# Ledger of designs, part 15: peptides against a protein of PDB entry 8OXM

Target 1, 371 residues: chain A of PDB entry 8OXM
Amino acid sequence: FKAEFRLAGGVNLPKIIDCVGSDGKERRQLVKGRDDLRQDAVMQQVFQMCNTLLQRNTETRKRKLTICTYKVVPLSQRSGVLEWCTGTVPIGEFLVNNEDGAHKRYRPNDFSAFQCQKKMMEVQKKSFEEKYEVFMDVCQNFQPVFRYFCMEKFLDPAIWFEKRLAYTRSVATSSIVGYILGLGDRHVQNILINEQSAELVHIDLGVAFEQGKILPTPETVPFRLTRDIVDGMGITGVEGVFRRCCEKTMEVMRNSQETLLTIVEVLLYDPLFDWTMNPLKALYLQQRPEDETELHPTLNADDQECKRNLSDIDQSFNKVAERVLMRLQEKLKGVEEGTVLSVGGQVNLLIQQAIDPKNLSRLFPGWKAWV

## One batch from the design tools (peptide; made by RFdiffusion4, then SolubleMPNN)

Design b1_p9_2_s1 (from b1_p9_2, 3 letters changed)
Fold by OpenDDE base, seed 3:
Structure b1_p9_2_s1 (fold): chain B 371 residues (1-371), chain A 9 residues (1-9)
Amino acid sequence: as target 1 above (371 residues)
Amino acid sequence: LPSQVALLL
């Protein structure tokens, strides 16, 4: 290891360490403290299994459909080492950085990211109708710019086309697998883009198995397919390549039902793997800027010794695990709202749900559904 | 700090 470390930005001040291998190569690692990386490690293993299934199928292999994975080594319930995703940037950093964000550069007359956030926070406690109206006003005055990511990074037209295609495939694969696993908290800082491959890297996998639906503001979309995410695909948007890649991914997932159910069953009943949403985690994920002043002293991990009677917890946990498995089985059968859909019908429903401005307007303002 | 990470790997 080098004697020096760098801080990665953020509240938990993760440490970037450089390690020199016996091969003389430098490798960056991210050391996180005060964070449980066990869920990230487990979800990365599930993504690796999904990638194995996608590589076995000729149609998904030809399309190079994969989820980008990173190495996670949990060291404790509150610490671990991550592989540093070198050459990645959060999509939120590219799009809505305060100084040099793509929205400010390409759309200087639109609302600022701060104005959009403020307008949506002002209506957070209002009706769904008022939220929808303000969301539509925000969207009208904050137009997509993510097409410029590939245009800035890839000046050669042939390279640009292949990278835009790689991006579209990455969005499709991660959206469908993320939906099957019930992956939530897909805000613009939890999705990285690789500046060389144009592929997405999903980080912070702490909301899975539809636990985003039990947040104080429930998640209303199956995956992030916001206007900027669609704009990055180019003129065809969700049609053509994206839709076909979603359908081929969903076909492989549905045809692998038994394998996926067996893996998820083992994970849900692992006593070392806490995937359930707790009230403190829910408050942390949807914390209001106004509430930051009071929460400083009481997040001592020792108050989780609420000795809830072990027997009533176990029975309630088993019922939640069974419900998650049943819902996963329904998804893998194409059962949506009590109706059995074809692969094309299911993918179409999910796309429509993800792009619906009524669903997007209901999300927590911190998710930034207008980006 | 580097020595403690080297003891856990």
Scores: peptide ipSAE 0.000, ipTM 0.437, DockQ to the pose 0.027
Fold by OpenDDE base, seed 2:
Structure b1_p9_2_s1 (fold): chain B 371 residues (1-371), chain A 9 residues (1-9)
Amino acid sequence: as target 1 above (371 residues)
Amino acid sequence: LPSQVALLL
């Protein structure tokens, strides 16, 4: 280790350390304190398995469909080391970072990110109709700009085209894998983009197995497919490359049902892996001041669980695990809303749900559904 | 465990 460290921003001030490995290579690492990296580590292993399945299939391998992974070493329930995602930026930092954000640069006469957020916060406790109307006003006055990411980073037209395709494939793969695993909390700071590959890196995997649906403000979309996410795909939007890559990813996931169920079953019943939503975690995710670019620590509740009968807790946990497994099995069979869908039908439904402004307007304002 | 930690460390 080098004697010097840097602070990453955020309340928990994660330490960036440079380490020289036994191979003589320098590696940047992020040391998180007061954060449980076990869920991130487990989800990264599941993503690696999904990548293995995608590489075995000829069609997904030819398309280079992968979910980006990073190394995680949990050290304790409250500390760990992550690989520093070198050459990545949060999509939120590129899009909505103060005066330098792409929205401000390319759309200086639109609402500011702060104005959009304020308008949506003012209606947070209002009806779904009022939320929808204000969301539509925000969207009208906050037009997408994420197309400019690839245009700024890749000046050569052939490189630009290939990187836009890499982005579109990464969004498709991560959206479908994320949906199958029930990955939530996909706000603009939890999604990084690689400035060299244009691929997405999903971080802070603390909301999985549809636990986002039991938040005080439930998640209403299967994945992030907001207007800026779509704008980054270029003129075809969700049609063509994105849709086909979603379908091919979903096909591999559905054809791998037994493997995925077995892995997730082992994880859900691992007594060292707490994937359940607790009240403190729910409060932490939805009470934060939206303005802090934080690498969110999971608040580990100290186990001052008053002795409720261990039997009732275990029975409640088992029933939640069984429901998660049942819902995972339904997804992998293409069962949506009690109907068996084809891969194309299922992917179409998920796309429609993800882009529906009624669903987007109901999200927690901190999710920034207008971005 | 030790080999992954040793590759990160």
Scores: peptide ipSAE 0.000, ipTM 0.461, DockQ to the pose 0.025
Fold by OpenDDE base, seed 5:
Structure b1_p9_2_s1 (fold): chain B 371 residues (1-371), chain A 9 residues (1-9)
Amino acid sequence: as target 1 above (371 residues)
Amino acid sequence: LPSQVALLL
């Protein structure tokens, strides 16, 4: 290990460390000291299995449909080591960095990222109608710019076109697999883009199995398909390549139902794997940056009255696990809102739900649905 | 004493 470390930023102050391997190669690692990385490790294993299924199918293999994975080594219930995805940048860093973000560079007369966030925070406790109106005003005055990522990084037109296709395929694959697994908390800092491949890397997998729906502000979209995400696909948007790659991914997932259910069942009933949303985690994920007042966890849990019988906790857990498995089975059968859909019908419904301004306007302002 | 093994690298 090198004697120096860097901070990656954020509330938990993760440390970036450089390691020299026995092969003489330098490898960056991210050390987290306040997060349970077991969920990230489990979700990476599920993504590797999804990648195996996608590589077995000729149509998904020809399209190179894959989810980018990284190594996770949990060290304790609150610490671990992540592989640092070298040559990646958070999409939020590229788009909405305060100094030199793409929105500021290409749209200097639009609202600032701060102004957009402020407007949406002011209506956070308001009606859905008021949230929708303010969201539409924000969207009108904050136009998408993510098309410029590929244009800046890939100057050759043939390379640019290939990389834009790689991006579109990566969004499609991760969106459908993320939906099947109920992956939440897809804010702009939890999605990295590779500067060489244009593929996405999804990080911080701590909200899965639709646990984003039980947050204080419930998640209302199946995946992130916001205006900048769509703008990165170019002129076709969600049509053509994206839709076809979603359909081919969904076809492989539905045809692999037994395998996916068996894997998720083993994970949901693993007593060492807590995937359930706890109230403290739910508060933390939707806290304001300004509310970093000293919540010392005064574990003044007065020991008295939470003799909830261990049996009632276990029965409540099993009923949640059963509901998650039932909902996973429904998704893999194409059952949406009590109706059986074709692959094309299901993918169309998910795209419409993900791009609907009414759904996007209801998200927590920290998710930045206007980006 | 909860041993916070802060891995100081």
Scores: peptide ipSAE 0.000, ipTM 0.438, DockQ to the pose 0.036
Fold by OpenDDE base, seed 1:
Structure b1_p9_2_s1 (fold): chain B 371 residues (1-371), chain A 9 residues (1-9)
Amino acid sequence: as target 1 above (371 residues)
Amino acid sequence: LPSQVALLL
């Protein structure tokens, strides 16, 4: 290890450490403290299994359908080492950075990211109709710019075209795998884009198995397919390549039902893996900027008061695990709202749900559904 | 802003 470290920022002050391997190669690592990395590690293992299934199938292999993974090594319940996602940028940093964000550069007369957030926060406690109207006004005055990511980075037309296809395939694969695993909507800073491959890396997998639906503001989309995410696909948007890659990914997932159920069952019943949403985590994930002053992270979950009767907790846990497995089985059978759909019908429903401005307008404003 | 960024990279 090098003697020097850099701070990545944030409340937990993760440390970026450069190490030289026994092979003489330099590797950058992120050392996290005070965070439980077990869920991230487990979800990366599930993604690796999904990638194995996608690589075995001829149609998904030909399309190079993969979900990008990173190495996670948990060291304790509150510490671990992550592979640094070198050559990646958060899509939120590219899009809505206050100084040099693509919206500011390409659309200087549109609403600022701050104005959009303020307008949506003002209606956060209002009706769904008022939220929808303000969301449509925000969307009209905040036009998508993510097409410029590939245009800025890939000046050669043939490379540009291939990278736009790689992006579209990555969004499709991660959207369908994310839907099956119940990752829900993904905050714009939790989606990294690789500046060389144009592929997405999903980080911070702390909301899985549809636990986003039990948040104080429940998730209303199956995955993030916002206007900028779609704009990055180019002129065809969700049609053509994206839809076909979603369908081919869903075909592989549905045809691998037994394998996926067995893996998720083992993970859900692992006593070392807590995937359930606790109230403190739910509050933290949807905290307001105004509430930053009083919530010192006394994430001292003092283990003392959660010694409620082990029997009642275990019965509640088992019932939640059973419901998650049943819903996973339904998804893998194509059961949506009590109806059995074809792969094309299921993928179409999911795309329509994800792009519906009524669903997007109901999301937590902190997640920036207008980006 | 409490963004669901447990990885503030």
Scores: peptide ipSAE 0.010, ipTM 0.550, DockQ to the pose 0.207

Design b1_p9_2_s2 (from b1_p9_2 with E4Q E9L)
Fold by OpenDDE base, seed 3:
Structure b1_p9_2_s2 (fold): chain B 371 residues (1-371), chain A 9 residues (1-9)
Amino acid sequence: as target 1 above (371 residues)
Amino acid sequence: LPSQVELLL
């Protein structure tokens, strides 16, 4: 290890350490404290299995359809080491989180990211109709700019086209696999983009198996397919390459039903893997900036001695696990809202749900559905 | 700290 460490930005102040391997190569590692990395480690193993299935199929292998993975070593319930994704940036940092964000640079006359956030926070407790109207006003005055990521990073036209294609394939693969696994909390900080490959890296996998639907503000989209995500695909948007890559990914997932069900069943019943949403985690994920001042750090996580009878907890857990497995089986059969869909029909429904401004307007304002 | 990570790895 090098004697120096860097802080990664963020509330939990993760430490970046540089390690020299026995091979003489420098490797960056991220040391997180106060985070449970077990769910990230488990979800990375599931993504590696999905990548194995995608490499076995000729159509997905030819398209190089993969989910970007990172190494996770959980050290305790509250600590671990991550492989640092060198040359990645959060999409939110590029778009909105700095004074030189792409929205401010390319659209200086649009609403600021702060104005958009404020407008959506003001209507957070209002009707769905009022949320939709304000979301449409925000969207009119905050136009997408993510096309400029590839244009800034890749000056050669042939490289630019290939990287935009790699991006579109990465979005398609991660969207479909994320939907099958019920991956939530896909805000703009939990999605990294690789500055060299243009591929996405999904981080913070702590909301899975549709547990985002039981948040105080439920998730209403199957994956992140917001206007900036679509703008990064270029002129074809969700049509052509993206749709075909989603269909081919979904075809491989549906044809691998028994393998995926067996893996998820083992994970859901693993007593060391807590995937269920708890009230404290739900509060943390949807906290208001104003509520950070009153939560004294004295809620020791040791007072989870809500002694609900162990028998009622176990029966409730088993019923939730069974519902998750049934819903996973439905998705892998193409059952949506009681109707059996073809791969093309299912992918079309998911795309329409993900781009619907009525669904997007209902999301928690911290998810930034206008970005 | 590097010394605590070397004790756990």
Scores: peptide ipSAE 0.000, ipTM 0.395, DockQ to the pose 0.029
Fold by OpenDDE base, seed 1:
Structure b1_p9_2_s2 (fold): chain B 371 residues (1-371), chain A 9 residues (1-9)
Amino acid sequence: as target 1 above (371 residues)
Amino acid sequence: LPSQVELLL
């Protein structure tokens, strides 16, 4: 290890360290403290298994369908080492950075990201109708610009075309795998884009198995497929390459039902893996900017001394685990709303749910569904 | 609100 470190930023002040391997190669790493990396590590293992399934299938292998993974080494319940995602940028940083964000650069007469957020926060406690109307006004005055990512990074037309296809395939694979694992909507800073490959890296996997549906503002989309995410695919949007890659990914997942159920079952019943949403974590994920002053980051695991009888905790946990497994089995059978769908029917339903402005307008404003 | 990643990065 080098003697020097950099701070990445943020409340937990993670340390960027450079490590020289026994091979003489320098490797950048992120050291987190006060954070439980076990869920990230588990989800990366599940993604690696999904990648193995996708590589075994000829149709998905030919399409190069892969979910990007990073290395996680948990050191304790509150510390670990992450692989630094070198050559990646958060899509939110590219899109809505206050100084040089793509929306400000390409659409200087649109609403600012701050104006959009303010308008949606003002209606947060209002009816679904009022939320929808304000969301449509925001969307009309905040037009997508993510097409410019590939145009800025890839000046050669043939490279540009191939990278736009790589992006579209990455969104499709991550959307379907994310739906199967119940990752839900992903905040724009929790999606990194690789500046060389145009592939997405999903980070901070602290919400899985549809636990986003039990948040104070429940998730209403199966995955993030917002207007900028779609704009990055180019003029075809969700049609053609994206849809076909979703269908081929879903086909592999459904045909691998037994393997996926067995893996998730082992993980859900691992006494060392807490995937359940606790009330403090739920509050933290949907905090208000005004509430920043009083919630000390003493998410001390020690306040779990609510001595609920071990038997009642275990019975409640087992019932939640069983429900998650049942819902996972339904997804892998194509059971949606009590109806068995074909792969194409299921993928179509998921795409329609994800792009529906009524569903997007109901999301937590902090997740920026207009981006 | 900063994502958990804006709180981390």
Scores: peptide ipSAE 0.012, ipTM 0.500, DockQ to the pose 0.282
Fold by OpenDDE base, seed 2:
Structure b1_p9_2_s2 (fold): chain B 371 residues (1-371), chain A 9 residues (1-9)
Amino acid sequence: as target 1 above (371 residues)
Amino acid sequence: LPSQVELLL
């Protein structure tokens, strides 16, 4: 390890360290403190299994459908080391980073990212109708620009086309795998894009198994398919390559039902793997920027009364685990809202749910559904 | 920090 470290941004101030491997190669690593990385590690193992299933199928292998993975080494319940995703940038950094973001550069007369955030925060406690109206106003005055990522990074037209296809395939694979696993908290800082491959890397996997639906502001979309995400696919949007890659991914997942259920069952009942949403985690994920100053929780609240019997906690946990497994089985059977759908029907429903402005307008403003 | 984080390379 080098003696120097850099701070990455964010509440937990993760440390970027350089390590020299036994091979003499320098590797960047992210050391997180105060975070439990076990969920990230487990979800990466599940993604590796999904990748193995996708590589076994001829149609998904030919399309190179994969979810990007990174190495996670949990060191304790509050610390670990992540592989630094070298050559990646958060999509939020590219799109909405201060005055240098792509929205400001390409759409200087649109609303600023701050104005959009403010407008959506003002209606956060309002009706769904008021949220929808303000979201539509924001969207009208904040037009997508993510097409420019590939145009800036890949000047050769043939390379540009191949990278746009790689991006579209990556979005499709991660969207369907993420939906099957109930991956939430897909805000613009939790999705990285690789500047060389144009593939997405999903980070911070702490909201899985649809636990985003039990947040104070529940998640209303199956995955991130916002206007910028779609704009990065080019002129065809969700039609053609994206849809076909979603269908082929879903086909492999559905045909692997027993394997996926068995793996998820083992994970859900692992006593070392806490995947459940707790109130503190829920508060952290949906905290207001203004509330960062006041939460010195004097954790002097006497922990005495919430001795819920260990038995009642275990029974509640088992019921949640059973519900997650049942919902996973439904997804893998194509059961949506009590109806059995074909792969194409299910994928179509998920796309429609993900792009619906009514669903997007209901998300927590920190998710930035207009980006 | 235990000095031997075996980086699974």
Scores: peptide ipSAE 0.000, ipTM 0.422, DockQ to the pose 0.026
Fold by OpenDDE base, seed 4:
Formats: C-alpha cells, structure tokens, sequence
Structure b1_p9_2_s2 (fold): chain B 371 residues (1-371), chain A 9 residues (1-9)
C-alpha cells in the first residue's frame, strides 16, 4: 500500500488508497468505513451470474449485453474495500455539478439544479396533481443534455456512434436486471459512466428486492429511465436498440427462472445478509438537507427493547422473504398486475412505467427525477 | 450450479 490516501468526499469520508500488487501493478481501492458492504458484494455476485446467463445466449452475447461489476471485499459489518472505478464519473456530477455541469453549460437559461430541487421539495407533501404540475414546469425549464457526454468524450463520429450504442445497451441490461432484482430508481450519484466505454456502473446497492417501495416516499418506477438517461441514447430514445436489448435481456432472465429463483432464495435466507429495509436506513436514504443538523445519533437506544420474541421476528422475516420470492417468480413469468404478459408486452409496460411523468413526479425529490 | 452458489455464501 502507498502511504498516501485521498478522500472521495461524502458523509462516510471513504478513503482512496493506491496499492501495488505482487504483479507490480498499481490498483486504486476505495476503503469505506461505517458502511455495510455485504449487500454490495452479494449484488455484484448476482450481477456476475446474470452476466454468465447473458454470455450463454447467442443474441445477448452478440450484443455484448453485460452489467458492469466491481470487486467488493467486506472486512466487517461496517467496513470494506471496493475496487475504485477508474475512468468513471457519476452521471450526476457530469449533469448537475454546481460549477460546470452540462445543464449549466448547454442550457444556461434553464432553471438551475437547485431551483428544480427547491420547486419539487416545496410540493413534496402536496397532492399528486400538484406534484405533477410542478414536475412538468421543472421538466419544461430543465431540458435534457446527456447527449453531450458522448459528443464531448468521443470526437470521432464512428467511435461516437459505437459508444452511444454501448451506453444504450448498458442502460438496457442494467434496467432489466435491476428490475428483476428490485433495485428500483437509482440516485444520479450512484450511477457512474465510464469515460472510455460509455458503459454504466451501478454503485451503492443498498436498496434491492423492491425495498424502495416501503420507503416513506415509495418508488414508483421499475428502474431509472429519466429524460437525461434517455437523451444519452440519442434521437431514437427508448425505441429500437434500447427496447430490443431490454427484450433480449428479459428473454434470458425469464428462461433462467429456476436458476435466478434458487440464487435469490439462498440470499434471502442467508442469516449474514440483511437485505430488509430498516427505519434508520429508510430515513437516511430520504433525509432532507435540513434534517442533517439535529440528528445527533443518541446511540443510547437501549439494546434491551429489541428482545422482541425471536419467534415473531423470524415469522415476520420469513413472510417478507416469501413475498419477495413470489414477486420475483411473477416477474420471471411475466405476471404484471395479475396479467401474464409476453416479453415484449412486459418490457413495454416497464418502459412506459419508467418514463411516465406521473410516476416520476411522485418520486422522492432528493433522487432528482427531472435529471 | 453448487460451486457458484457456494461463492454467494
């Protein structure tokens, strides 16, 4: 290990360290403290399995459909080491950084990212109608710019076209795999884009198995397919390449039902893997910037009241696990809202749900559904 | 199948 470290920023102050391997190669690593990396590690292994299934199928292999993975080594319940995703940038950093975000550069007369967030926070406790109206006003005055990522990074037209296709395929694969695993919507800082490949890397996998639906503001989309995500695909948007790659990914997932159910069943009943949403995690994920000041964690919640009868906890856990498995089985059968859909019908429904402004307007404003 | 599930535990 080198003696020097860098801070990556953020609440948990993760440390970037450089290590020299026995092969003489330098490898950058991210050391997280006060964070349980077990869920990230588990989800990376599930992604590797999904990639194996996608590689076995000729149609998905020809399209190079893969979900990008990174190495995770949990060290304890509150610490671990991650592979640093070198040559990646958060899509949120490119789009809506305070200094030189693409929205500010290309759309200087649009609302600022702060103005958009403020408008949506003001209506957070309002009706769905009021949320929708304000979301439409925000969307009108905050136009997509993510097309410029590939245009800035790939000056050669042939390379630009290839990388835009790589991006579109990466979004399609991660969207369908993410839907099957119940990852839900993804905060713009938790989606990295590779500056060389244009592929997405999903990080911080702390919400899985549709646990986003039990948040104080429930998730209303199957995956992130916001206007900037679509703009990065170019003029065809969700039509053509994206839709076909979603369908081909969904075909492989549905044809691998038994394998996926078996893997997820093992994970859901692993006593070392807490995938359930706890109230503190739910609060953390949907905290307001204003609420950061008063929650001194009085960690003096006496461990004594958590003697809920082990039997009642286990019965409640098993019912949640059974419900997750049942819903996973439904997804893999194409059962949506009590109706059996074809792969094309299911993918179409998911795309429509993900791009619906009514669904997007109901998301937690902190996740920036207008970006 | 078994050896790939053992790596998930």
Amino acid sequence: as target 1 above (371 residues)
Amino acid sequence: LPSQVELLL
Scores: peptide ipSAE 0.000, ipTM 0.395, DockQ to the pose 0.023

